# Peptides against a protein of PDB entry 5B16: the designs that were tried, part 113

Target 1, 136 residues: chain A of PDB entry 5B16
Amino acid sequence: TPSRINHNERLEFLGDAVVEFLTSVHLYYLFPSLEEGGLATYRTAIVQNQHLAMLAKKLELDRFMLYAHGPDLCRESDLRHAMANCFEALIGAVYLEGSLEEAKQLFGRLLFNDPDLREVWLNYPLHPLQLQEPNT
Target 2, 136 residues: chain A of PDB entry 5B16 as posed
Amino acid sequence: TPSRINHNERLEFLGDAVVEFLTSVHLYYLFPSLEEGGLATYRTAIVQNQHLAMLAKKLELDRFMLYAHGPDLCRESDLRHAMANCFQALIGAVYLEGSLEEAKQLFGRLLFNDPDLREVWLNYPLHPLQLQEPNT

## One batch from the design tools (peptide; made by RFdiffusion4, then SolubleMPNN)

Design b2_p27_1_s4
Fold by OpenDDE base, seed 2:
Structure b2_p27_1_s4 (fold): chain B 136 residues (1-136), chain A 27 residues (1-27)
Amino acid sequence: as target 1 above (136 residues)
Amino acid sequence: SAEEARNEAALEELRRELAKKYEERKK
C-alpha cells in the first residue's frame, strides 16, 4: 500500500476516534438524564457511514472521491463507505494540524443546517448534576 | 436498510430534542 494511503488510513483511525469522542461528549452533556442506550442510539446514528457520507457531500468530497478513486467506487455502498472514511480522515487532519476545538466547530457546523440547532449542540450549560460528578 | 432507517429516525429525533432545548433557552 502506498505511503499516502497508509497516511490516510492513520488519519481515518484518528478521525474516527475524534468523531466518536466529540459526539459522545456532546450527547453526554446535552442529555444528562438519558440512559446509555439512548446515548448510544444517537451516537450510532451520528457516526454511521451514511450520515458521515452526507456530511462529506457538504464538503464536496464526493467529487474528490470520484476524481481520485472513481474506477474503484462503482457501488453506491462503496462510495458511501469511502466518503465516510475520507470525512474521518479530514476530521483527523483538522484535529492533528489544528485543535480539538477546530474539529468540534467544523463537525458541528456540518451536523446541522439549522443554526439554532448548531448553537444548542455547540453551546450547552453544564447541568447541575454534572457539576457534582467527579471528572466532568 | 432497516438499520439505516432507524438511524435516520434517531437523527430526526435528535433534531427535535435539540429544537426543544433551543426553545427552552429562549424562555
Scores: peptide ipSAE 0.676, ipTM 0.946, DockQ to the pose 0.883
Fold by OpenDDE base, seed 1:
Parts: C-alpha cells; sequence; structure tokens
Structure b2_p27_1_s4 (fold): chain B 136 residues (1-136), chain A 27 residues (1-27)
C-alpha cells in the first residue's frame, strides 16, 4: 500500500485538475466576450500558490501544517507552498469522496468573502451562444 | 514579486467585474 505521502501527492494531482477545471468553466461562462488570454490571466491569478495558500488559511490549514511539519517549514514561502499543495489535496479529496458539485461549492465559498460576488460566481446566466455548447 | 503583483491586480479586476454583473442582475 502507498504511504500517506504518496497518497497526498496523488490527491494533490487530482485536486490540481479539479481546481483548474472549475475555474475554467466558471470564467468561460461568466465572461463570454473575453478572449482566451484574458481568461487565462484570471485563471492563473486564481490558482497561483499564493492565492491558494490564502484560501487554505481560511480553513486553518496553516495550523495543521505547523503542527505536523513545523520544523520543516521555517520560511513563509515554504509554508505557502505547502499550504497550496495541501489545499489542492483537500479539493481532490472532496471530489473523490463527494462530488464535483461539493468541490465547486466549497471552492466558491472560499474564493469570495463578499456574498454578492460569491452569488455571481456560483450562479451565472448562460450566454445565448453558449447554450449551444455541451453542458459542463 | 512582479508576477505576484500582476496576479493580485487581476484578482482585483475580477472582483470589480463580478460586482458589475451583480448590479446589472438586480436591476
Amino acid sequence: as target 1 above (136 residues)
Amino acid sequence: SAEEARNEAALEELRRELAKKYEERKK
């Protein structure tokens, strides 16, 4: 059987894809007139390690990381990197054990503290031209 | 870093755009 570390790395692999996918889908529908470059800019900003680490902090993963790996995380940058990876693993686990919908809801709740922005992010109208595309 | 600054600016722009969409929706 794989070690805990190997399992976490696998979950991180899965979570990375889920975060990328959810982000891409929401941006695609929310901004029907935005070119690929603009969509990619927003996506990069959302999934960057620094931002994911901030989201992880909302779940107090920093306390978990310091408890479990404190001696190995002497620098803030090291902690941020580890937190981002842990966040991805968490999303991967939510998707694996739950569903894509559950991952979407959790991710959306963390992305925006402002409930109005959160509502727009999670509940977006489909552009008429996008209605012809396969549902995702 | 410059990269991080650009990303933060992008996030701020995203929030502004979503806010506009919210206002348009409720009117």
Scores: peptide ipSAE 0.674, ipTM 0.946, DockQ to the pose 0.868
Fold by OpenDDE base, seed 3:
Structure b2_p27_1_s4 (fold): chain B 136 residues (1-136), chain A 27 residues (1-27)
Amino acid sequence: as target 1 above (136 residues)
Amino acid sequence: SAEEARNEAALEELRRELAKKYEERKK
């Protein structure tokens, strides 16, 4: 239905911001002496569609997308783009229905397969900024 | 693509840096 489509697009919009924000915040704290250009380089790499699609694949969203929209996703590039969007929508939904912390945890777990890297990535304080989280 | 290669390199560098940080924290 149009309402569902609009809702998904809105979630994608929100999720895009959440992914961007979380990435930025973590990089900012992780690399206190890194110049903006370096921070931006890491951020770009993390949030690019191809990478987000890879993260989506870890959640088997590829299978979901093919099941739900297979005929429209005959090209690999189309699938990747759709998966990236779907991933953003998912993160948006997690934030909306849960919290920024939950979105952080999910995103962080997917970003790194190495648990040690996950620990480093996730163990930076987001609490001060989380206070600005809107009530849902 | 070249862009994809650059991004992959950046991700690899990120992992390396995080690994260093992990070792530092472990001390």
Scores: peptide ipSAE 0.675, ipTM 0.946, DockQ to the pose 0.837
Fold by OpenDDE base, seed 5:
Structure b2_p27_1_s4 (fold): chain B 136 residues (1-136), chain A 27 residues (1-27)
Amino acid sequence: as target 1 above (136 residues)
Amino acid sequence: SAEEARNEAALEELRRELAKKYEERKK
C-alpha cells in the first residue's frame, strides 16, 4: 500500500542516518589519529550499496526482495541497491522500535564475521585526547 | 568497478587495522 511504501521510505531515511552515524562514531573512536580523509574513506566503504547489500544478504533479504519484487529487480545492480535500501530501512526500524544500542549491536554483528574484529569494533577504549575533546 | 574495488580495499584495510588492535589488546 502507499502508506506502507511511505513508511518504508521514511524508515530508510532514518536508517541511512543511523548507519552513517554509527559508522562515523565507531571510526572516530577507533582511529583517534586518522585524518578526516581516512575516516571518510572507511565510512564510504562501509556504507556503499554493495557492502550494505552484502550485509543484507546475511539476513536473507535477497530472498525477500526476489520474492516480493523479483520482476522489478532483474539486474544485479538494481537488486543490490534495493537490498541496501532495505537494510537501511531495517536498521531504521530497529532504532525506532528498539534503541540505538540495539541498532549498534545488530550492525556490528553483521559488519564482521570474525568475532575478534567484531569485539574491537563494538568495544573500544576512549583515547585521552578524546576524553577532553568536549572541553576544547 | 574501480570504485567498488577501492571500497573493498578500504574494507580489507579496516579489517587489518582492527586485527592489529585486537592483538594489541591481548598483550
Scores: peptide ipSAE 0.673, ipTM 0.946, DockQ to the pose 0.902

Design b2_p27_2_s1 (from b2_p27_2, 15 letters changed)
Fold by OpenDDE base, seed 2:
Structure b2_p27_2_s1 (fold): chain B 136 residues (1-136), chain A 27 residues (1-27)
Amino acid sequence: as target 1 above (136 residues)
Amino acid sequence: EEKRRQELLEKILAYLDQLVQEQQAAQ
């Protein structure tokens, strides 16, 4: 595997963790009454390939993937998976070269086109119960 | 203001529920 591909895979690994983490944190704070099962369900839904691919389309990663890897992406499912991975790599790169905050902002901007929903997602007051929980 | 926030939270939940449904449909 070429070094650049290995680098992208490493960025994807990092980005996957960042996306999972950000998703977890925001769900946790936004929905303090939601049980673990619900939190996990929503997290899984947010980070699923088809959703991340949808977010990737907003950055025109689909065009990039078709341009760079079109011959290898004959199936739509393959394209979605590749786009999701590329999206994760991008988030990983933003985190690596920037900050978690920058990754958070980018992710939030892509999650919600509605600025009001985005604001709620990104900016949440701490719930009283959360103030009582350790490490929160 | 709090009422507005709750409305927005409900919209977020609706979006998340949609994603869950899409995931289940894709399985």
Scores: peptide ipSAE 0.668, ipTM 0.941, DockQ to the pose 0.866
Fold by OpenDDE base, seed 5:
Structure b2_p27_2_s1 (fold): chain B 136 residues (1-136), chain A 27 residues (1-27)
Amino acid sequence: as target 1 above (136 residues)
Amino acid sequence: EEKRRQELLEKILAYLDQLVQEQQAAQ
């Protein structure tokens, strides 16, 4: 329905911002020695359609997309793009209905299957130089 | 403890580097 399509597009818009923001924040805090160019490069890589589609597969969104829109998604590139958009919409929905924290947890859970890596990503100590930033 | 954390951070960076490579390959 048109209303649902509009709603999904709006959720995607919101989710795109949330994913971008979360990615930026975590990269910034985890890697205080990375230059802006490095941060931007990694952020771009994390939010690229292929990667988001991969994360979406962990939620079986590929199965859902093929089931619901199989005839329209015969090309892998089309499927990846659609999955990435759906993933963004999902994150947007989680943020909208829940919280940024919930979106953060979900995103982190999907980013890393390894619980140790996930722990580092989600729970990072503030670097001493970052502690000084507010005063400079 | 800190050494372990650094090792984990390196693994994260390795993963991110892989994503960058994949993006470059797709372009």
Scores: peptide ipSAE 0.665, ipTM 0.941, DockQ to the pose 0.887
Fold by OpenDDE base, seed 4:
Structure b2_p27_2_s1 (fold): chain B 136 residues (1-136), chain A 27 residues (1-27)
Amino acid sequence: as target 1 above (136 residues)
Amino acid sequence: EEKRRQELLEKILAYLDQLVQEQQAAQ
C-alpha cells in the first residue's frame, strides 16, 4: 500500500490530467474560432499554479496548508505551489471517487463566481462545426 | 439570447486574458 504522500501524488497526477482535460474541452467548445496557440495560452493560464491556488483558496485550502505545513511554506510561491498541487489532488479524488461530471461541476463552480458565466462555461452549446466532427 | 451569450463569452475571455497577463507578469 502506498504511503499517504504517494497517494496524494498519484491523485495529483490524475487531477492534473483532469484539470487539463476539462480546461481543454471547455475552451475548445466555447471558442471555436480560437487557434491552437490561443487555446493553449488560455489553458496554460487557467492551470498555472497561482490560478489553481486561487481556486484552492476558495475552498480554504490555504488555511489547511498553513496549519499542516506552515514552516515549510514561508514563501508565497511555495504556498501557491502546494495549494495548486493540493487542488489537483482534490480534483483527482473527486474524479476518482465520483465522476468526471462532478469534477467538471466543482471546477466550473470555482472558476466562476458569477452564475451566468458559470452556466456558459459548464453548459455550452456545441458549435455547428464541432457537431459535424463529434469525434474530435 | 445569443447577444447575451456573446456578452458572457466576452467576459469569460476578459477573465482569461487577465490570467494570461498575470502569468506573464509572474514570469
Scores: peptide ipSAE 0.670, ipTM 0.941, DockQ to the pose 0.892
Fold by OpenDDE base, seed 3:
Order: C-alpha cells, then sequence, then structure tokens
Structure b2_p27_2_s1 (fold): chain B 136 residues (1-136), chain A 27 residues (1-27)
C-alpha cells in the first residue's frame, strides 16, 4: 500500500507531464514560426519552479503549505519548490478526476490574469500551415 | 482582428521572455 507521500508524488509525476504537454501544445500552435529551440526555451521557463510557485500562490497554496509544513519550509527556496510540486500534483488530480480540458482551463486561467491574453492562449485558431497536423 | 491578435501574441512573448530572464537570473 503506497503512502500518502507516494500518492502525492505519483500525482506530481502525472501533473508534471500534463503541464509540460499543455505548454508544448499551446506554444506549438500559437507560434508556428518559432524554432524548436525557442519552443523548448519558453516551455522550460513556463514550467520552472519559480513560475509554477507563482501560479500556486494564486490558489493560496502558499498558505496551505505553511499551514501543513511550515516548520519544514523555513527557506524561501524550499517553499517555492514545494509549492511547485503541489501545483503539479493539483493539476495531476484535476486531470485524473476530471479531464485534460479541465486541466487546460485551470492552467490557462492561472497563466494570464489578462482576459484577452487568456483568450488567445486558450482559444487559438489553427494556423493555415497546421491544417495538416493529425493531432492537437 | 488579426492585427489585434498579433499584438496579443507579442504581449505573450514579452511575458515569456521575462520568464526566461528570471530563470537565467536564478541560475
Amino acid sequence: as target 1 above (136 residues)
Amino acid sequence: EEKRRQELLEKILAYLDQLVQEQQAAQ
């Protein structure tokens, strides 16, 4: 029987993949002229712990982490890392219990406070050169 | 409409560039 820690780590593992996948898909469709190196660079930047921790703060996960693990997270870097992991686990749970679409919507809402930018990110049209793509 | 979308895409890129810069600074 897996421990709670093991379960959370499994959710984190799943969430990490979901976040990376969603990020990849959106970057690919939004910026058809970006080279692979640019796509990879931006993906890495989006999924970095510092950024995911910032997104997690919008969900007040920082308060949750301090409540549950305050004594173990006395350093800011430790808190950021834990928040990022918790965020991934949350996305993993949303995907697991809901759908990829629900995970997409949640992630997009957190990425952009600006509704116009959010709309572009979430509801992008297919580029003419992408009509040949078999998968979304 | 397309022009507006392009402007929004540029704003997204600007945001992404900031994230890249932050990542580099943290290393």
Scores: peptide ipSAE 0.671, ipTM 0.941, DockQ to the pose 0.886

Design b2_p27_2_s2 (from b2_p27_2, 13 letters changed)
Fold by OpenDDE base, seed 2:
Structure b2_p27_2_s2 (fold): chain B 136 residues (1-136), chain A 27 residues (1-27)
Amino acid sequence: as target 1 above (136 residues)
Amino acid sequence: SEKELEEKRKKILAYLQELVEELKKRE
């Protein structure tokens, strides 16, 4: 059986894809007139490690990381990277054990503090095919 | 309403623009 670290890396791999996918889809439909360059710019901003670490902080993953891996996190940059990875793993786990919808909800909740903006982000009209949940 | 949605869309865009700038500052 794979180590716990290996398992987390696999979850991170999955979570990275989920975060990028959700971000891409929501940006695409939320901004139908935005050119590809803009879409890419905002996607990068949303999914990059620094931002994901910011989202992770909302879940107090910094405290968790320091508790669990304190000696290994000597630099702030190391902590941010670890937090981002942990966040991705969390999203991956939510998708794996739950659904894309659950991952979407969690990510959206953290992405926007403003409930009105959150609502729009989460519930913007989707493509008809997106109404069909992927088989997990 | 569509008007309300448009306003919220603009707010989201503004937020994302700010995010881009903030992240650049941290680089």
Scores: peptide ipSAE 0.605, ipTM 0.927, DockQ to the pose 0.813
Fold by OpenDDE base, seed 5:
Structure b2_p27_2_s2 (fold): chain B 136 residues (1-136), chain A 27 residues (1-27)
Amino acid sequence: as target 1 above (136 residues)
Amino acid sequence: SEKELEEKRKKILAYLQELVEELKKRE
C-alpha cells in the first residue's frame, strides 16, 4: 500500500484536476459571452496556489499546518504552498470518498463569502452531462 | 428572476476581476 505521503500526493493530483474542472465548467456557463482568454485568466486566478491558500485559511489549515509541520514551514511561502497542496488533497479526498457534487459544494462555499453570489455559483444551470457526473 | 441573476453574475465577475488584481499584488 502507498505511504501516507504518497497517498496525499495522489489525492493532491486528483484534487487539482477536480478544482480545475469545476472552475472551468462554472466559468464557462456563468459567462457565455466571455472569451477564452478571459475564462483562462479567471480560472488561473481561482486555482493558483495563492488563492487556494486563501481558501485553505478559511478552513484554518494554516493553524493545522503550524501545529503538525511547524518546524518545516517557517517561511510564509512554504506555508502557503503547503496549504494549497493540502487544500487540493482535501478536495480530492472529498471527491474520492464522496462525490463531485460534494466537492463542488465545499469549493463553492469557500469561493464566496456573499451568500447570494455563492448560491448563483453553486446552482447556476449547467449542461445535463455535468449534472449527471456527480451521480456516476 | 433573470434580471436578478444577471446582476449577481455581474457581481461575481467583478469579484473575480478584483481577485486577479489582488493576486498580482501579492506576487
Scores: peptide ipSAE 0.603, ipTM 0.928, DockQ to the pose 0.804
Fold by OpenDDE base, seed 3:
Structure b2_p27_2_s2 (fold): chain B 136 residues (1-136), chain A 27 residues (1-27)
Amino acid sequence: as target 1 above (136 residues)
Amino acid sequence: SEKELEEKRKKILAYLQELVEELKKRE
């Protein structure tokens, strides 16, 4: 329905910002000596549709998309784009209904298969104000 | 420790660099 589509697009909009923010903050604090160009390059790699689609596949969103929208997603590129959007909407929903911390945990868990790297990413110290206000 | 953290930073950075290259190949 138009209302549902609008709602999902709004969630996608929110999720896009959350993914961008989390990625930026973690890169900034984790790599204090990395220049802006490097920060921007790695952020782009993390948040671009191709990578988000890869993360979405870990949640089997490809299976969901094919089930719900198969006839409209015959092209692999269309599927990847839709998966990325769906992933953003999911992150947006997790932030909206839960917290920034919950969104961080979900996103970080998917970013790294290596548990040691995941641990560092998820638990690296953030700015104290961010720790005090997980819902903002 | 800080030493261990630095080692993990390097590993994460290496992973991200590989990711950049991988995504370029897919373009």
Scores: peptide ipSAE 0.608, ipTM 0.928, DockQ to the pose 0.785
Fold by OpenDDE base, seed 4:
Structure b2_p27_2_s2 (fold): chain B 136 residues (1-136), chain A 27 residues (1-27)
Amino acid sequence: as target 1 above (136 residues)
Amino acid sequence: SEKELEEKRKKILAYLQELVEELKKRE
C-alpha cells in the first residue's frame, strides 16, 4: 500500500497530464489559426506553477498548505510550488474519481472569472461529436 | 452567433496575452 505522499505524487502526475491535455485541446480548437509557438506559449502560461498556484488560491489551498506544511513553506516560492502540486493532485483526483469532463469543468471554472469567456472555453467543440456553436 | 463567438474568442486571447505578460513580470 502506498503512503499518502506516494499517492499524492501519483495524483499529481496524473493531474499534470490532465491539465496539460485539457489546456492543449482547448487552445487547439479555440484558436485554429494560431501557430504552434503561440499555442505553446499560452499553454505554458496556463499550466506553469505560478499560474496553477493562482488558481489554487481561488480554492483557498494556501490556507490548507500553510496549516499542514507551514514551517516547510516559509518561502513564497516554496508555497507556490506546493500549491501548484496540490492543485495538480486535486485535478488528478477529480479525473480519477470522476471524469475528464468534471476535471474540465473545475479547471475551466477557475481559469476564467468572466462567465462569458468561461462558457466559451468550456463549451467550445473539442470533439467531432460535441455540439458546435451556431453560425449565426 | 459566429460574430459573438469571434468576439469572445478575441477576448479570451486578450486575456491569455495579459496572463503571459503578467507571469513574465512575476518571474
Scores: peptide ipSAE 0.605, ipTM 0.925, DockQ to the pose 0.803

Design b2_p27_2_s3 (from b2_p27_2, 14 letters changed)
Fold by OpenDDE base, seed 1:
Structure b2_p27_2_s3 (fold): chain B 136 residues (1-136), chain A 27 residues (1-27)
Amino acid sequence: as target 1 above (136 residues)
Amino acid sequence: AEKRRQELLKKIERFLQELVEEAQEAA
């Protein structure tokens, strides 16, 4: 139905912003000496459709998409794009129904399989220079 | 502890570099 599609598109819009924001914040704090170009490059890599589709696969969204939209997703590229959109919508929904913190935790858990890397990503200690900068 | 953190950061950096490479291949 048009209403359901519109709802998903709106959630995708919100989720896209949330994923981009979370990614930006974590990169900014984890790499205090990295220039803007490097930060942007890493952000782009994290939020690219192929990677988001991989994260979506961890939630078995591929199986969901095949059952729900199989006829429309005969191409792998179409499936990846749809999975990325679905992942964004999911993050948007988590933010909307829960909180930014919940979205952050979910995203971090999916981003890193290694719990040690996940811990660094989610609970990054501030760099000494960052501690001296204004809290924004 | 800080030494361990630096090691983990290097691993994260490598992970991100791999993603960048994948992005470049897909572009």
Scores: peptide ipSAE 0.665, ipTM 0.938, DockQ to the pose 0.890
Fold by OpenDDE base, seed 3:
Structure b2_p27_2_s3 (fold): chain B 136 residues (1-136), chain A 27 residues (1-27)
Amino acid sequence: as target 1 above (136 residues)
Amino acid sequence: AEKRRQELLKKIERFLQELVEEAQEAA
């Protein structure tokens, strides 16, 4: 019988893949001339624990974590790591119970506070060369 | 139009570069 912790870890596993996938797709389309190394660098930066923890804070997950696990999270680094994992689990749950589109919208809204940047990220037009690609 | 989009893309790129720098500082 899986524990609640095990369940969250499974959601985290799924969420990690979803976040990386969404990030990869958007970067691929937004920067058609950027080499693989550059794409990977940006992806790593977006999905790093510190950044995901910041996104989690926008959802007030820090308050939740302190309430539920305060005594176990005495270090800031521990809190950031836990918040990042919790954020991944949340995205995993949104994908699981909703859709990839819903996960995409949520992640995009959190990623950019600027509505103009958010619009470009979420609703990017395809590059002319990308329009010629057989597979999307 | 497209010019505006390119300007916004540059802003996104700067944002990403800042994140990269943060990642390097944390390493």
Scores: peptide ipSAE 0.665, ipTM 0.938, DockQ to the pose 0.886
Fold by OpenDDE base, seed 5:
Order: C-alpha cells, then structure tokens, then sequence
Structure b2_p27_2_s3 (fold): chain B 136 residues (1-136), chain A 27 residues (1-27)
C-alpha cells in the first residue's frame, strides 16, 4: 500500500495534467483567434501557484494546511506552494474517483464566482469560424 | 444573446489579463 505522501504526490501529478488539460481546452474554444503564445500565457496565469492557492482557499484548504502543517508553513510563499499542490491533488482525486466532467465542473465553479462568466466558461458555444473548420 | 456573450467574454479576458499581471509581479 502506497504511503499517504506517495499517494498525494501521485494525485498531484495527475491533477497537474488535468488542470492544464482543462485550462487548455477551454481557452482554445473560448478564444479561437488567439495565437498559441497568448493561449499559453493565459494558461500559465491560470495554473500559477498564486492562483491555484486562491482557488484552494475557496475550499478552505488554507485552514486545513495551517491546522495540519502550520509549523512547517510559516512563510506565506510556502503556504501558497503547498496549497497549489494540494489543489492539484484534489483535482486529481476528483478525476480519479469521479470523472473529467466532475473535475471540469469543480474547476469552473472555483475559477469564476460570477455565474454568468462561469456559464460561458463551462458551456462555450463554438465560434462561427470553428463551425466552418470541418469544411475547410 | 450574442452581444451578451461577447460582453461576458470581454470580462473573462479582463480577468485573465489580471491573472497575467499577477504572475508577472510574482516573477
């Protein structure tokens, strides 16, 4: 049986890929005219430790971290990094035990507090140019 | 409906731009 730490690291590995994949897919469809560099810039911003830590904070993972590992996380930067990793592990777990759709929904709910923006992010209609792509 | 969607997309874009700025500040 893998250790809890090993399991968490594996989940983090999986979650990292899931977060990047989901982010990439949504950006790709939402911004059909944006070049690769722009897409990559937005993706990097979304998956940066500070942002993932903010998403983790919405799930009160900060309280969990401080409660369980407070003495080891005295620096704010250390806490942010740990929270980001924990968030990735959580997404990995949701994907592993649930589905990509569940991970998508959770990520979307956390990414946008505004339900209108969330709706656009989660349920993006194809751009007219994207609709024409199969015929080109 | 499309106009509303475009407005929302602009808001998303602004949100993403803010995240980019935050990333740059942290670097």
Amino acid sequence: as target 1 above (136 residues)
Amino acid sequence: AEKRRQELLKKIERFLQELVEEAQEAA
Scores: peptide ipSAE 0.661, ipTM 0.937, DockQ to the pose 0.893
Fold by OpenDDE base, seed 2:
Structure b2_p27_2_s3 (fold): chain B 136 residues (1-136), chain A 27 residues (1-27)
Amino acid sequence: as target 1 above (136 residues)
Amino acid sequence: AEKRRQELLKKIERFLQELVEEAQEAA
């Protein structure tokens, strides 16, 4: 229904912002000496449709898409885009109904299969530069 | 511990670089 579509689009809008924000924050803290261009490059790579679609696949959203929207997603690129959007909507929903922390944890779990890498991503100590410039 | 963390950071960076390459291929 149009109302459901609108709701999903709104969740997608929110989720997009959450994913972008979380990605930005973690990159900022993990790479304190990386210039803005580098940070932006990594962020873009993380939030690109093909990557988000990959994360969505871990949640079996591809199966959901085939079930719910199969006839409308005949192109792989369309499916990828839809999966990415659905992933954003999911993150938006998690944030909306839960918390930013829950969204962060979910995103981190999906982003890194390796628990050690995940730990570093999620739990970063303050860098000396960050200690010296806490307001930046 | 810090040495291990640095190793892990390098792995993360490599992961990100791979994603960047994928993004460039898709562009």
Scores: peptide ipSAE 0.664, ipTM 0.938, DockQ to the pose 0.864

Design b2_p27_2_s4 (from b2_p27_2, 11 letters changed)
Fold by OpenDDE base, seed 5:
Structure b2_p27_2_s4 (fold): chain B 136 residues (1-136), chain A 27 residues (1-27)
Amino acid sequence: as target 1 above (136 residues)
Amino acid sequence: DEKRREELLKKIREFLEELVKELEEAE
């Protein structure tokens, strides 16, 4: 229904912001010596459609998309774009219905298959350089 | 320990650099 479509688009809008925010925060803390341009580059890379689509695939959203919209997604690029949008909507929904923490956990889990890397990403232990910064 | 953390951070950075390459290739 049109209302569902609008709702999904709104969730996508929200999810986009959440993904951007989470990515920004974690990059900021993990790389205290990295300049803004570098941070922005990494953020862009993380949130690019093809990467988000890969994350979506881990949730088997590709199968869902093909099931629900197969005839309209015959091109790989179309599917990738749709999957990325769907992933954003999902993150938006997780944030909306759950919490930012839950969104963070889900995103981190999907971002890294390696548990050790995931742990570092999620908890970003303080770097020595960060100890010199004022309390916020 | 800190040394292990640095190793892991290096791996994360390598991962990110690969994503950057993908981005550049897509553009």
Scores: peptide ipSAE 0.659, ipTM 0.938, DockQ to the pose 0.881
Fold by OpenDDE base, seed 2:
Structure b2_p27_2_s4 (fold): chain B 136 residues (1-136), chain A 27 residues (1-27)
Amino acid sequence: as target 1 above (136 residues)
Amino acid sequence: DEKRREELLKKIREFLEELVKELEEAE
């Protein structure tokens, strides 16, 4: 049995993939005419540590991190990185224990405080060209 | 409403552009 740290790192690994995947899928569908470079840029921006740390803060993971690892997180950048990792681990856990749909819903809820924007992000109509593409 | 959706998409894009700016500033 791996250590708790190892397990958390594994969850982070999984969560990173889930966040990347979900982000990619939603961007792909929301912006059917956007070139790959633009999609990649937006994806990178969404999953950057600073942003994920912000999402983590919405879940008060900062308080958790300070409680659990306060002495090790003396720098703001270290805290951001840790929070981002913790967020990824959480998403990984949600996917693992629940489903991709649950992870998607949680991620969307955190991405957008505005429910209208959230709905567009989560519930997008398929573009006609997307319907013509195989393996969508 | 399609018009409303387009407005919302615009707002999403604006949000994304702000994130891109943050990314660029961090790099």
Scores: peptide ipSAE 0.662, ipTM 0.939, DockQ to the pose 0.860
Fold by OpenDDE base, seed 3:
Structure b2_p27_2_s4 (fold): chain B 136 residues (1-136), chain A 27 residues (1-27)
Amino acid sequence: as target 1 above (136 residues)
Amino acid sequence: DEKRREELLKKIREFLEELVKELEEAE
């Protein structure tokens, strides 16, 4: 269905922006001494297709993709790309129907299996020097 | 508390560096 495809692509577009934004914000606060180039590198690494596909597997999207799109996903690389796109669409939907906070929580839960690391990521406590900066 | 935070941040950075390696290998 062309309408469904278009809708999914729109959600993917939105989700891509949400994932990028959340990643950027968390990296910014977690690493106050890291220059822009380093922040950008980490962001790119987090949102790369193979990583997002791995996160998608935690939601069993691989099972969904094989069921719904199996004939078109004969290559592993194709499956990874499709799963990454589907993951972005899902995040987009969560943001659209829920909130940025809900998207943040979902992404954080998937990003880290370690609860201690997850907590640091989700709450991104400010460094003592950051506490002295206005409106941060 | 601060030491604990720094320790966790170090682990997060190590995680990120592994992702960077994956990215570089894919290029």
Scores: peptide ipSAE 0.663, ipTM 0.939, DockQ to the pose 0.872
Fold by OpenDDE base, seed 4:
Structure b2_p27_2_s4 (fold): chain B 136 residues (1-136), chain A 27 residues (1-27)
Amino acid sequence: as target 1 above (136 residues)
Amino acid sequence: DEKRREELLKKIREFLEELVKELEEAE
């Protein structure tokens, strides 16, 4: 059995992929006329460490990190990075233990405080051209 | 309402642009 630390790293690996995937899917549907470069830019912006750390703060993961790692995270940049990783691990765990849908809901809830924006993000209508794509 | 949706999409875009700005500043 892997150590807990190793397990968390594995969860982070999984969560990173899940966050990337979810972000990609939602951007793809929300912006049907946006070119790949623009989509990629938005994705990168959403999943950047400082943003994920902000999302992590909404879950009070900062308190958890300080408890778990203490002096190793005295620098703000170190804390942000650790929080982002922890956030990814959490999403990975939600996906692993629950479902992609649950991960999507959690991520969307954290991504937007505004319920109207959240609704658009989570429950976007399919674009007519996207409806024509196989397996869309 | 499509008009409302467009307004919300605009706000989402603005939100994303702010994140992009942060990204660019961090690079």
Scores: peptide ipSAE 0.664, ipTM 0.940, DockQ to the pose 0.885

